# Peptides against a protein of PDB entry 3J47: the designs that were tried, part 22

Target 1, 121 residues: chain A of PDB entry 3J47
Amino acid sequence: IRLTNQLKSLKGLQSKLKDVVEYLDKVINKELPINHTILGKLQDVFNLLPNLGTPDDDEIDVENHDRINISNNLQKALTVKTNDELMVIYISNLVRSIIAFDDLIENKIQNKKIQEQRVKD
Target 2, 26 residues: chain B of PDB entry 3J47
Amino acid sequence: NAQYHLLVKQGDGLLTKLQKYGAAVR

## One batch from the design tools (peptide; aimed at target 1 I89 S97, target 2 L7)

Design b2_p17_8_s2 (made by RFdiffusion4, then SolubleMPNN; its pose is not in this set)
Fold by OpenDDE base, seed 1:
Structure b2_p17_8_s2 (fold): chain B 121 residues (1-121), chain C 26 residues (1-26), chain A 17 residues (1-17)
Amino acid sequence: as target 1 above (121 residues)
Amino acid sequence: as target 2 above (26 residues)
Amino acid sequence: MLEEVLEELRLLDQLRK
């Protein structure tokens, strides 16, 4: 039961990470605003991450369990770290897009003021 | 985790405000 | 409105550091 649940959760996490990456690529390409639904799905992934560590105390040999648990915890930690790095890159690109949009708005306001001044002279 | 969710929530707030501002300037 | 966007950007940059 435990191995099947870990494999299902890993496949679920992999699918969600793929959906997050595909969404991040669409937002980087300026095609879509940040969708709160993807944030909700990411929250669900992070909330499911602690629940994958509950030791169901059912009897499987102590010597092979430590190597598999260390490998799974390391792979989980590496997946979380990679997700955090991708999110930092995304937020950095979002901030740059916001600054560029702010500058564009300011430039439009200034150009409008210059045109209004030229019509009064 | 908590700091990351706070950062993303604040980024979504900013993006929403920027969209409203861009619509008001058009 | 512009000044509020700039202040929120500053707060985001502070949360990232």
Scores: peptide ipSAE 0.360, ipTM 0.854, DockQ to the pose 0.081
OpenDDE base, seeds 2, 3, 4, 5: peptide ipSAE 0.288, 0.290, 0.327, 0.295; ipTM 0.840, 0.845, 0.857, 0.850

Design b2_p17_8_s3 (made by RFdiffusion4, then SolubleMPNN; its pose is not in this set)
Fold by OpenDDE base, seed 4:
Structure b2_p17_8_s3 (fold): chain B 121 residues (1-121), chain C 26 residues (1-26), chain A 17 residues (1-17)
Amino acid sequence: as target 1 above (121 residues)
Amino acid sequence: as target 2 above (26 residues)
Amino acid sequence: MLEEVLKELELLEELAK
């Protein structure tokens, strides 16, 4: 049961990571706005990752210690990869917010210049 | 970790500059 | 000022790669 759940969780994470990368590529290419729902789902996956590694308390046979270390190292590597993807999403959001605010400032400057010209005439 | 903190710090710096520019245009 | 913001955005994009 545990190995099947880990494999299912890994496949689910891999699918979500792929969806996030494809989404990030579209965001970088300015094709789509950032979807906060995808970000929320990625955070939920990250928060669920620790729970996918908890054995139900009923069968810690001593042969599982090497499997536990391998699973913890894999979970840590997946955690780092997920954190890097979350970071790229965060930066993409920040960059987009900055561009939109810069465009708003430039539009406001242009409007102010037009008003100053109309007051001098 | 260090690259993440550097990138967040640069983004915050840019946001701060943009806020100052927005305040100067008001 | 706009050009400086654009350069800082480009640096952020390079750090994100």
Scores: peptide ipSAE 0.340, ipTM 0.852, DockQ to the pose 0.084
OpenDDE base, seeds 1, 2, 3, 5: peptide ipSAE 0.327, 0.310, 0.323, 0.311; ipTM 0.843, 0.839, 0.843, 0.843

## One batch from the design tools (peptide; aimed at target 2 V8 L18)

Design b2_p18_1 (made by RFdiffusion4)
Pose (drawn by RFdiffusion4):
Structure b2_p18_1 (pose): chain A 91 residues (1-28, 36-48, 72-121), chain B 26 residues (1-26), chain P 18 residues (1-18)
Amino acid sequence: IRLTNQLKSLKGLQSKLKDVVEYLDKVIHTILGKLQDVFNLNNLQKALTVKTNDELMVIYISNLVRSIIAFDDLIENKIQNKKIQEQRVKD
Amino acid sequence: as target 2 above (26 residues)
Amino acid sequence: SLDEIKDLIEKAQKELEK
């Protein structure tokens, strides 16, 4: 789902660029200003990425903890299944 | 870095314990 | 690609000013 959403966003840019190229050819306003703003707003993320890296580490650790908890419950389920099997054999 | 490594080390320690439990179950 | 987009915007603005 996230991927489809990202593609839709990029699709708009692609189409928007085509329109802009055609518009310029014809010319040979507000949208252009808006685009410029967006441009000014990955390069910048470079410095900001430094902090994101730290936060990514923290969310990785959280995920690891969750995986451990899930493994615990999984072991319990496996034990219950074994007990059920033993009971059936006894029967 | 050292502080960050500390928390990472603890997380690794817990992971080891969990692995040991899995081996005992097997 | 980003430079091309920027140049494209700047070119459009200059052509409009003309």

Design b2_p18_1_s1 (made by RFdiffusion4, then SolubleMPNN; from b2_p18_1, 10 letters changed)
Fold by OpenDDE base, seed 4:
Structure b2_p18_1_s1 (fold): chain B 121 residues (1-121), chain C 26 residues (1-26), chain A 18 residues (1-18)
Amino acid sequence: as target 1 above (121 residues)
Amino acid sequence: as target 2 above (26 residues)
Amino acid sequence: SLQELLSLLQQSQKALEQ
């Protein structure tokens, strides 16, 4: 039961990761805004990843050891992919924040110039 | 990992410059 | 300068595309 739940969670994570990547691609292409909810869910998935590798102390049949190693390797691979996606999201958010700030600064500079012109007239 | 850290460092550098620019415009 | 910041932003975007 637990392994099946872990596999299901892993498949769910993989699907979600795919959705996040697709979303990030759209964000990078400026087609969509960053969805904080997707980021939060990805973080939750990442925080749940360590729990995918906790074997309950139930009978480790020797045949399960190879499956556990495969599961751990898959979990590690998914953790790396998730980390990479989180990083891309973080940088995308950073870039957007910078653009917004640049626009704000430019607007402030323009407003100051307009005020200086009005004081000289 | 190294490429990731480089990208983060570049982002942090940009953020720092943005903060300096924002402070200069205030 | 603002232009330098914009240039750095563009470089950051290019780094994300790689």
Scores: peptide ipSAE 0.378, ipTM 0.875, DockQ to the pose 0.015
OpenDDE base, seeds 1, 2, 3, 5: peptide ipSAE 0.358, 0.362, 0.349, 0.352; ipTM 0.871, 0.871, 0.868, 0.868

Design b2_p18_1_s2 (made by RFdiffusion4, then SolubleMPNN; from b2_p18_1, 8 letters changed)
Fold by OpenDDE base, seed 1:
Structure b2_p18_1_s2 (fold): chain B 121 residues (1-121), chain C 26 residues (1-26), chain A 18 residues (1-18)
Amino acid sequence: as target 1 above (121 residues)
Amino acid sequence: as target 2 above (26 residues)
Amino acid sequence: SLDDLKKLLQEAQKVLEQ
């Protein structure tokens, strides 16, 4: 049970990390509207979280159960925290990309106005 | 959780608007 | 408008800093 739960938690963490990396790569490549993938990956994380909380009721000495629960809760909390930090970095990069695109749009509008003035003179 | 989903939803709204503006300026 | 996009961007930045 203890080793199986640790292995399951580690596999869940590994899957989540892989999902976050795949998300970040798709974002860097500009292929998808960023938020559907973030929401999908966050949803995958939340769907994996309940699967960490089913202790099979088989014969855990009460003294080991508390230490395992604390370790699993801490690992879950660390995984959520790491995911939140990566999401903050991601959204920050998205915001920077939006600003750069806004500036590009404004520059194009200004260039069109300058060309229209030169044709009227 | 709810605050994160709200932030994500706002970011989508911004990106969608930005895409519409980019298409209108081309 | 472009101004509405800038406002929404500023709101998104404010939420990232919280």
Scores: peptide ipSAE 0.366, ipTM 0.864, DockQ to the pose 0.014
OpenDDE base, seeds 2, 3, 4, 5: peptide ipSAE 0.320, 0.346, 0.346, 0.329; ipTM 0.864, 0.864, 0.869, 0.864; seed 4 fails the geometry check

Design b2_p18_1_s3 (made by RFdiffusion4, then SolubleMPNN; from b2_p18_1, 10 letters changed)
Fold by OpenDDE base, seed 1:
Structure b2_p18_1_s3 (fold): chain B 121 residues (1-121), chain C 26 residues (1-26), chain A 18 residues (1-18)
Amino acid sequence: as target 1 above (121 residues)
Amino acid sequence: as target 2 above (26 residues)
Amino acid sequence: SLKELQELLQQALKALEE
């Protein structure tokens, strides 16, 4: 029971981490609008989190149940923390891309103004 | 969760505004 | 406006630091 629950929790974490990484890669590559996929995958993570806490087997001795619950809660908390860290990295990269795009727009506007001045002279 | 959703919503708003600005400058 | 975009970017950076 404990080992099975730990393995399930680890597999769940691995799947979620993989999904987050795949999302981050797609966003870095500018293939997807940033927020809908993040929100969708976060929702998937949160929807899968309750399923990590229901052991189907009724025969868990009361002393092992508390240790299993603590371990599952810790694993859930670590998963959320890891997801939050990946999201912060994503948003940081997004903000950098926005700043770079703003600078590019400003540079293009300035270049157009310089060209218009040269034609008037 | 709520703070994350707020941050994501703000990021989307920024990206949308930037896209509109880029299209208007072209 | 460009000014409004800059203000929005500053707000996003502030929200990321919080």
Scores: peptide ipSAE 0.333, ipTM 0.856, DockQ to the pose 0.014
OpenDDE base, seeds 2, 3, 4, 5: peptide ipSAE 0.316, 0.284, 0.342, 0.298; ipTM 0.855, 0.856, 0.863, 0.857; seed 4 fails the geometry check

Design b2_p18_2 (made by RFdiffusion4; failed a check: too like the target's own chain)
Pose (drawn by RFdiffusion4):
Structure b2_p18_2 (pose): chain A 91 residues (1-28, 36-48, 72-121), chain B 26 residues (1-26), chain P 18 residues (1-18)
Amino acid sequence: IRLTNQLKSLKGLQSKLKDVVEYLDKVIHTILGKLQDVFNLNNLQKALTVKTNDELMVIYISNLVRSIIAFDDLIENKIQNKKIQEQRVKD
Amino acid sequence: as target 2 above (26 residues)
Amino acid sequence: AQYHLLVKQLDGLLTKLQ
């Protein structure tokens, strides 16, 4: 789902660029300003990424903790299944 | 970095315990 | 604050494992 959403966003840019290129050919305004703003808004992320790296580490640790909890419950389920099997054999 | 490593080390420690439990179950 | 949250998560997990 996230991927499809990202692709839709990129599609708009691609089509938008084509339109802009055609527009410029014809010419040879508000949209252009808006685009410029967006441009000014990965390069910048470079410095910002330093911080994101720290946060990514935290969210990785959390995911690890969750995986451990899920493994615990999984062990319990496995034990219950074994007990059920034993009971069936007794029967 | 040292502080960060500390929390990472603790996380690793818990992971080890969990692995030990899994071995005991097997 | 984010690191304290990690500590709280790790302590909670340790208590659960014990």

Design b2_p18_2_s1 (made by RFdiffusion4, then SolubleMPNN; from b2_p18_2, 10 letters changed)
Fold by OpenDDE base, seed 4:
Structure b2_p18_2_s1 (fold): chain B 121 residues (1-121), chain C 26 residues (1-26), chain A 18 residues (1-18)
Amino acid sequence: as target 1 above (121 residues)
Amino acid sequence: as target 2 above (26 residues)
Amino acid sequence: SQLQLLQQLLDGLGKRLR
């Protein structure tokens, strides 16, 4: 049961990571805005990763030690990948914020110039 | 990791410039 | 590639803010 749940969770994580990558590509291409729900779900996946490696205490069979090490290594590798994806999302959000503020500032500068011209007329 | 940190640093630099422009427009 | 695209976007913003 637990291995099946871990495999299901891993498949779910893999699918989610794929969705995040596809979303990030669309965000980078300016096709879609950043979806905070995807970020939240990715954080949830990250928070669930530690639980994927916790053996339930009951069957410490010696064959499980190598599998536990492999599972922990896989979990660590997935954690690194998840961190990289979170960082890409963060940078994408930062860039979008910078663009939005830059456009806002430019609009304010233009509005001031228009007002100054109207006062001189 | 290093490339991401560099990108974050560049983004922070741009944010700082943007803040300066925002202050000049206020 | 994705990091390079992001860097290009930041460079573009840097040019607009100069």
Scores: peptide ipSAE 0.381, ipTM 0.870, DockQ to the pose 0.586
OpenDDE base, seeds 1, 2, 3, 5: peptide ipSAE 0.364, 0.364, 0.338, 0.358; ipTM 0.866, 0.863, 0.863, 0.863

Design b2_p18_2_s2 (made by RFdiffusion4, then SolubleMPNN; from b2_p18_2, 9 letters changed)
Fold by OpenDDE base, seed 4:
Structure b2_p18_2_s2 (fold): chain B 121 residues (1-121), chain C 26 residues (1-26), chain A 18 residues (1-18)
Amino acid sequence: as target 1 above (121 residues)
Amino acid sequence: as target 2 above (26 residues)
Amino acid sequence: SQYQLLEKLLEGLGKRLR
């Protein structure tokens, strides 16, 4: 039962990661702002991933050792993938911040030029 | 990983330029 | 591909900032 729940949770996580990727593509294309809720959910998933690999101590049958190793390897692979997605989100936020600051600076320069012209007239 | 580090480095470079530009506008 | 898109965005910003 617990393994099935872990697999279901993993499938849910995979679906969520897909949604995050789709969102990130929209963010990269400047179609949407970064959604903090998506970032938070991705972090939550990352924090839950280590818990998905905790075998219940009770059923370490030898056949489960291979399944546990496969589960741990899959979890590790998903952790790496999740880290990559988090990095992309971080970079996307950084880029957006840079754009916003650049626009702010340009606006300030323009406002100063307008003010200087008004004082000269 | 290497591509990510390159992107981060480029982002840091842009932040530095932005900071310089912001200081010049003050 | 996604990283390349981010690189292009950063390059564009770099050009705007001189």
Scores: peptide ipSAE 0.394, ipTM 0.875, DockQ to the pose 0.586
OpenDDE base, seeds 1, 2, 3, 5: peptide ipSAE 0.366, 0.344, 0.333, 0.353; ipTM 0.871, 0.863, 0.866, 0.867

Design b2_p18_2_s3 (made by RFdiffusion4, then SolubleMPNN; from b2_p18_2, 7 letters changed; failed a check: too like the target's own chain)
Amino acid sequence: NQLQLLQKQLDGLGKKLR

Design b2_p18_2_s4 (made by RFdiffusion4, then SolubleMPNN; from b2_p18_2, 8 letters changed; failed a check: too like the target's own chain)
Amino acid sequence: SQLKLLEKQLKGLEEKLR

Design b2_p18_3 (made by RFdiffusion4)
Pose (drawn by RFdiffusion4):
Structure b2_p18_3 (pose): chain A 91 residues (1-28, 36-48, 72-121), chain B 26 residues (1-26), chain P 18 residues (1-18)
Amino acid sequence: IRLTNQLKSLKGLQSKLKDVVEYLDKVIHTILGKLQDVFNLNNLQKALTVKTNDELMVIYISNLVRSIIAFDDLIENKIQNKKIQEQRVKD
Amino acid sequence: as target 2 above (26 residues)
Amino acid sequence: SLLEEAEEYKEKIESLLE
């Protein structure tokens, strides 16, 4: 789902660029200003990435903890299944 | 870095315990 | 499978610490 959403966003840019190229050919405004703003707003992320790296680490640790919890419950389920099997054999 | 490593080390320690439990179950 | 995922997360954490 996230991927489809990202693709939609990129599609808009691609189409938008084509339109801009055609517009410029024809010329040979508010949209242009808006685009410039967006440009000014990955390069910058480079410095900002430094911080994101730290936060990514924290979210990785949290995911590890969750996986451990899920493994615990999984063991319990497996034990219950074994007990059920034993009871069936006794029967 | 050392502080960050500390938390990471603890997380590894818990992971080891969980692995040991899984081995005992097997 | 959960332990494999846990190893992957550990590797990502170690890479970020480097």

Design b2_p18_3_s3 (made by RFdiffusion4, then SolubleMPNN; from b2_p18_3, 9 letters changed)
Fold by OpenDDE base, seed 1:
Structure b2_p18_3_s3 (fold): chain B 121 residues (1-121), chain C 26 residues (1-26), chain A 18 residues (1-18)
Amino acid sequence: as target 1 above (121 residues)
Amino acid sequence: as target 2 above (26 residues)
Amino acid sequence: SLLELMQELLKKIHELLK
């Protein structure tokens, strides 16, 4: 049962990571805004991941120590990788917001200059 | 991680400056 | 890298705000 749940969680994480990568690629290409629902679901998956690695205390067979260490290292590596992906999405949105706001400011300045010129004429 | 946090901090700083400028242009 | 492109964009925006 545990191995099947770990495999399902790993497949789910892999699918979500793929969706995040695809979303990141679209964000990098300036095609789509951040989907906050996807980010929230990813955060929920990551908050649940630490609980998937807790061994139930009952099967401390010595041969599993290397497998547990590999699983924990893989989980940590996946968490770090996804945090990096989420951060890239965040910065991409931040940059887009900054550009849009800069354009808005410039447009307002230009409109004020045009109005001032019309009052002088 | 550290380089990315630095980039986020720089972006937040720029956003704050843009917000101040936008308020002054209103 | 994507990170380098984002840093360059932030730098350009910073220059426009001076």
Scores: peptide ipSAE 0.270, ipTM 0.852, DockQ to the pose 0.048
OpenDDE base, seeds 2, 3, 4, 5: peptide ipSAE 0.243, 0.238, 0.284, 0.257; ipTM 0.841, 0.840, 0.853, 0.845; seeds 4, 5 fail the geometry check

Design b2_p18_3_s4 (made by RFdiffusion4, then SolubleMPNN; from b2_p18_3, 10 letters changed)
Fold by OpenDDE base, seed 2:
Structure b2_p18_3_s4 (fold): chain B 121 residues (1-121), chain C 26 residues (1-26), chain A 18 residues (1-18)
Amino acid sequence: as target 1 above (121 residues)
Amino acid sequence: as target 2 above (26 residues)
Amino acid sequence: SLFELMEQLLQKIRELLK
């Protein structure tokens, strides 16, 4: 039950992230008008992300196009990092479930042995 | 990406088996 | 055994994480 719910939640998060990407692609392609509420929420999400290094203020001369590319690369790196972190959490929970199942089987085997011994006495 | 999807698929398969065995042991 | 299958799967997961 717990692992199934976690997996469902992770799949739900993945679907939601995909929907956000698809929305952003449609906005970039001018297929949809810019929704300020969605942009505000996305900005809030980005502001909650740990400060991905302020590019040291020293290179003032990076043309606006390079800033957009750097921002996109940084966003991609963050997305990858988040996916890796979620994967680690998923695997960790899977391992914990396997261990808990093994302990359950061992406990049942021991209980059966104790019951068999009590019937012989 | 492909390794991630494979890992998730294998994990889902294991989880399903684990649930079936947990139900049989209960 | 079921346990052996789970251990094999756990080992495969560990190998994929390396």
Scores: peptide ipSAE 0.277, ipTM 0.856, DockQ to the pose 0.154
OpenDDE base, seeds 1, 3, 4, 5: peptide ipSAE 0.276, 0.258, 0.293, 0.216; ipTM 0.853, 0.849, 0.856, 0.838; seed 4 fails the geometry check

Design b2_p18_4 (made by RFdiffusion4)
Pose (drawn by RFdiffusion4):
Structure b2_p18_4 (pose): chain A 91 residues (1-28, 36-48, 72-121), chain B 26 residues (1-26), chain P 18 residues (1-18)
Amino acid sequence: IRLTNQLKSLKGLQSKLKDVVEYLDKVIHTILGKLQDVFNLNNLQKALTVKTNDELMVIYISNLVRSIIAFDDLIENKIQNKKIQEQRVKD
Amino acid sequence: as target 2 above (26 residues)
Amino acid sequence: ALEAAQKEIEAAEAKLEA
């Protein structure tokens, strides 16, 4: 789902660029200003990425903790299944 | 870095315990 | 964020030992 959403966003840019190229050919405004703003707003993320890296580490740790909890419950389920099997054999 | 490593080390420790429990169950 | 992660680890450890 996230991927489809990202693709839609990139699609708009691609189409928008084509339109802009055609527009420029024909010319040979508010949209242009808006685009410029967006441009000014990856490169900058470079410095910002430093912080993101720290935060990514924290969300990785959290995911690891969750995985441990899930493994715990999984062990319990496996034990219950074994007990059920034993009961069936006794029967 | 040292502080960050500390929390990482603790997380690794818990992971080890969890692995030991899995081995005992096997 | 580090404190929250610490709390998660401690809570997970306590649950695992129980």

Design b2_p18_4_s1 (made by RFdiffusion4, then SolubleMPNN; from b2_p18_4, 8 letters changed)
Fold by OpenDDE base, seed 1:
Structure b2_p18_4_s1 (fold): chain B 121 residues (1-121), chain C 26 residues (1-26), chain A 18 residues (1-18)
Amino acid sequence: as target 1 above (121 residues)
Amino acid sequence: as target 2 above (26 residues)
Amino acid sequence: NLSLLQKLIDGAEKKLEA
């Protein structure tokens, strides 16, 4: 039971890590509106979390129950931490996009001012 | 979960404002 | 217009720090 639960927890963590990597790759490639993909995958992970550490068998010794609960809580905490990190990356990219857009707008305004001055001369 | 959704919603709001600004400058 | 965009940037930065 304990080993099976640990293996399940590790597989869940591995799946989450794969999702994080795939998300990071999509963010690097700038291919998709970041919000929908992140939210969708996070929702999937959170929907799977309640299934992590459900004891399949009634024969869990009391001593193993505490260790299993600690492992499940740790996995939940790691998942939350991973989600927070992904959100930070998302917001950082959003801020960069806003700054780039601001620079573009400023450049357009400057170009218009230069053109207006040339017409007056 | 709720805090995460709030963060995402605020990010989407910021993106919408950026789009509106871009449309106004065109 | 630029002032509004700057406020949006500042708001995003504050949220990133939180």
Scores: peptide ipSAE 0.373, ipTM 0.876, DockQ to the pose 0.143
OpenDDE base, seeds 2, 3, 4, 5: peptide ipSAE 0.377, 0.345, 0.360, 0.337; ipTM 0.875, 0.868, 0.868, 0.861; seeds 2, 3, 4 fail the geometry check

Design b2_p18_4_s2 (made by RFdiffusion4, then SolubleMPNN; from b2_p18_4, 8 letters changed)
Fold by OpenDDE base, seed 4:
Structure b2_p18_4_s2 (fold): chain B 121 residues (1-121), chain C 26 residues (1-26), chain A 18 residues (1-18)
Amino acid sequence: as target 1 above (121 residues)
Amino acid sequence: as target 2 above (26 residues)
Amino acid sequence: NLQLLQKEIDSALKKLEA
């Protein structure tokens, strides 16, 4: 039961990761805005990843050791992939914040110039 | 890891430039 | 200044896509 739940969770995570990648690609292509809800869900998935590798200490059948190692390797691979995606999202958000701030600054400079010109007239 | 850190460093550099620009406009 | 910052942002984005 627990292993099946871990596999299901892993499949769910993989699906979610795929969705996030697809979303990130659309964001990179400027087709969609960054969805903070997707980011939050991805973070939640990442925080749950360590729990996917905790076998309950019960019956470690020797045949499961290879499967556990494969599961741990897969979890590690998924963790790395998730980290990469989180990084892409973070940088994308940072870039957008920077652009917005730059535009705000430019608008402020322009407004100041307009006010200075009005005072000279 | 190295590429990640490089990208983060570039983002931080950009953020720093933005902060400096924001401070200059204040 | 803003155009230079935008160019650096665009360069960082391109590196992220690569």
Scores: peptide ipSAE 0.358, ipTM 0.871, DockQ to the pose 0.112
OpenDDE base, seeds 1, 2, 3, 5: peptide ipSAE 0.351, 0.350, 0.352, 0.330; ipTM 0.869, 0.867, 0.868, 0.858

Design b2_p18_4_s3 (made by RFdiffusion4, then SolubleMPNN; from b2_p18_4, 7 letters changed)
Fold by OpenDDE base, seed 1:
Structure b2_p18_4_s3 (fold): chain B 121 residues (1-121), chain C 26 residues (1-26), chain A 18 residues (1-18)
Amino acid sequence: as target 1 above (121 residues)
Amino acid sequence: as target 2 above (26 residues)
Amino acid sequence: QLELLQKLIDGAEKKLEA
């Protein structure tokens, strides 16, 4: 029972890590209509979290139950932390895109001013 | 959850403002 | 307009740091 629960928790963590990696890869590839995919995956993770903590077997000793609860709380905390990190990465990329776009706009304005001056001369 | 949604909403707002600015410069 | 965009960027950066 304990080993099975630990294995399940590890598989859950592995799945989350895989989702994080997939998200990071999409961010690197600039493919992001960013908000909907992140929100969808986060919702999926949160919907799966309650299912990780239900002991199906009635015969779990009190000591094993406490250890399972601690493990579940740790997994939840790790999930929240991972989600926060993903959000930070998302916002960072958004800010970078905004800066790049601002620079492009400024360059375009400057080029237009230079061209207007050349036409007057 | 609520903080996450707020952050996402703020990011979307910034992107929208950027798009409007880009359209105004064209 | 550029000043407004800069203020938005600054606001986003401050939120990232918080």
Scores: peptide ipSAE 0.347, ipTM 0.869, DockQ to the pose 0.144
OpenDDE base, seeds 2, 3, 4, 5: peptide ipSAE 0.330, 0.296, 0.372, 0.327; ipTM 0.858, 0.858, 0.869, 0.865; seeds 3, 4 fail the geometry check

Design b2_p18_4_s4 (made by RFdiffusion4, then SolubleMPNN; from b2_p18_4, 9 letters changed; failed a check: too like the target's own chain)
Amino acid sequence: NLSLLQKQIDGALEKLEA

Design b2_p18_5 (made by RFdiffusion4)
Pose (drawn by RFdiffusion4):
Structure b2_p18_5 (pose): chain A 91 residues (1-28, 36-48, 72-121), chain B 26 residues (1-26), chain P 18 residues (1-18)
Amino acid sequence: IRLTNQLKSLKGLQSKLKDVVEYLDKVIHTILGKLQDVFNLNNLQKALTVKTNDELMVIYISNLVRSIIAFDDLIENKIQNKKIQEQRVKD
Amino acid sequence: as target 2 above (26 residues)
Amino acid sequence: ALRAEAEALLAEADALAA
């Protein structure tokens, strides 16, 4: 789902660029200003990425902890299944 | 970095315990 | 015991993130 959403966003840019190229050919405004703003707003992320790296590490650790909890419950389920099997054999 | 490594080390420790429990179950 | 240690680790991770 996230991927489809990202693709939709990129599609708009691609179409938008084509339109802009055609517009410029024909010319040979508000949208242009808006685009410029967006441009000014990955390069900048470079410095900001430094912080994101730290936060990514924290969310990785959290995911690890969750995986451990899930493994714990999984072991319990496996034990219950074994007990059920033993009971059936006794029967 | 040392502080960050500390929390990472603890997380590794818990992971080891969990692995040991899985081995005991097997 | 593992759950308690996991909760303590998450609390330390939240405190470090703050």

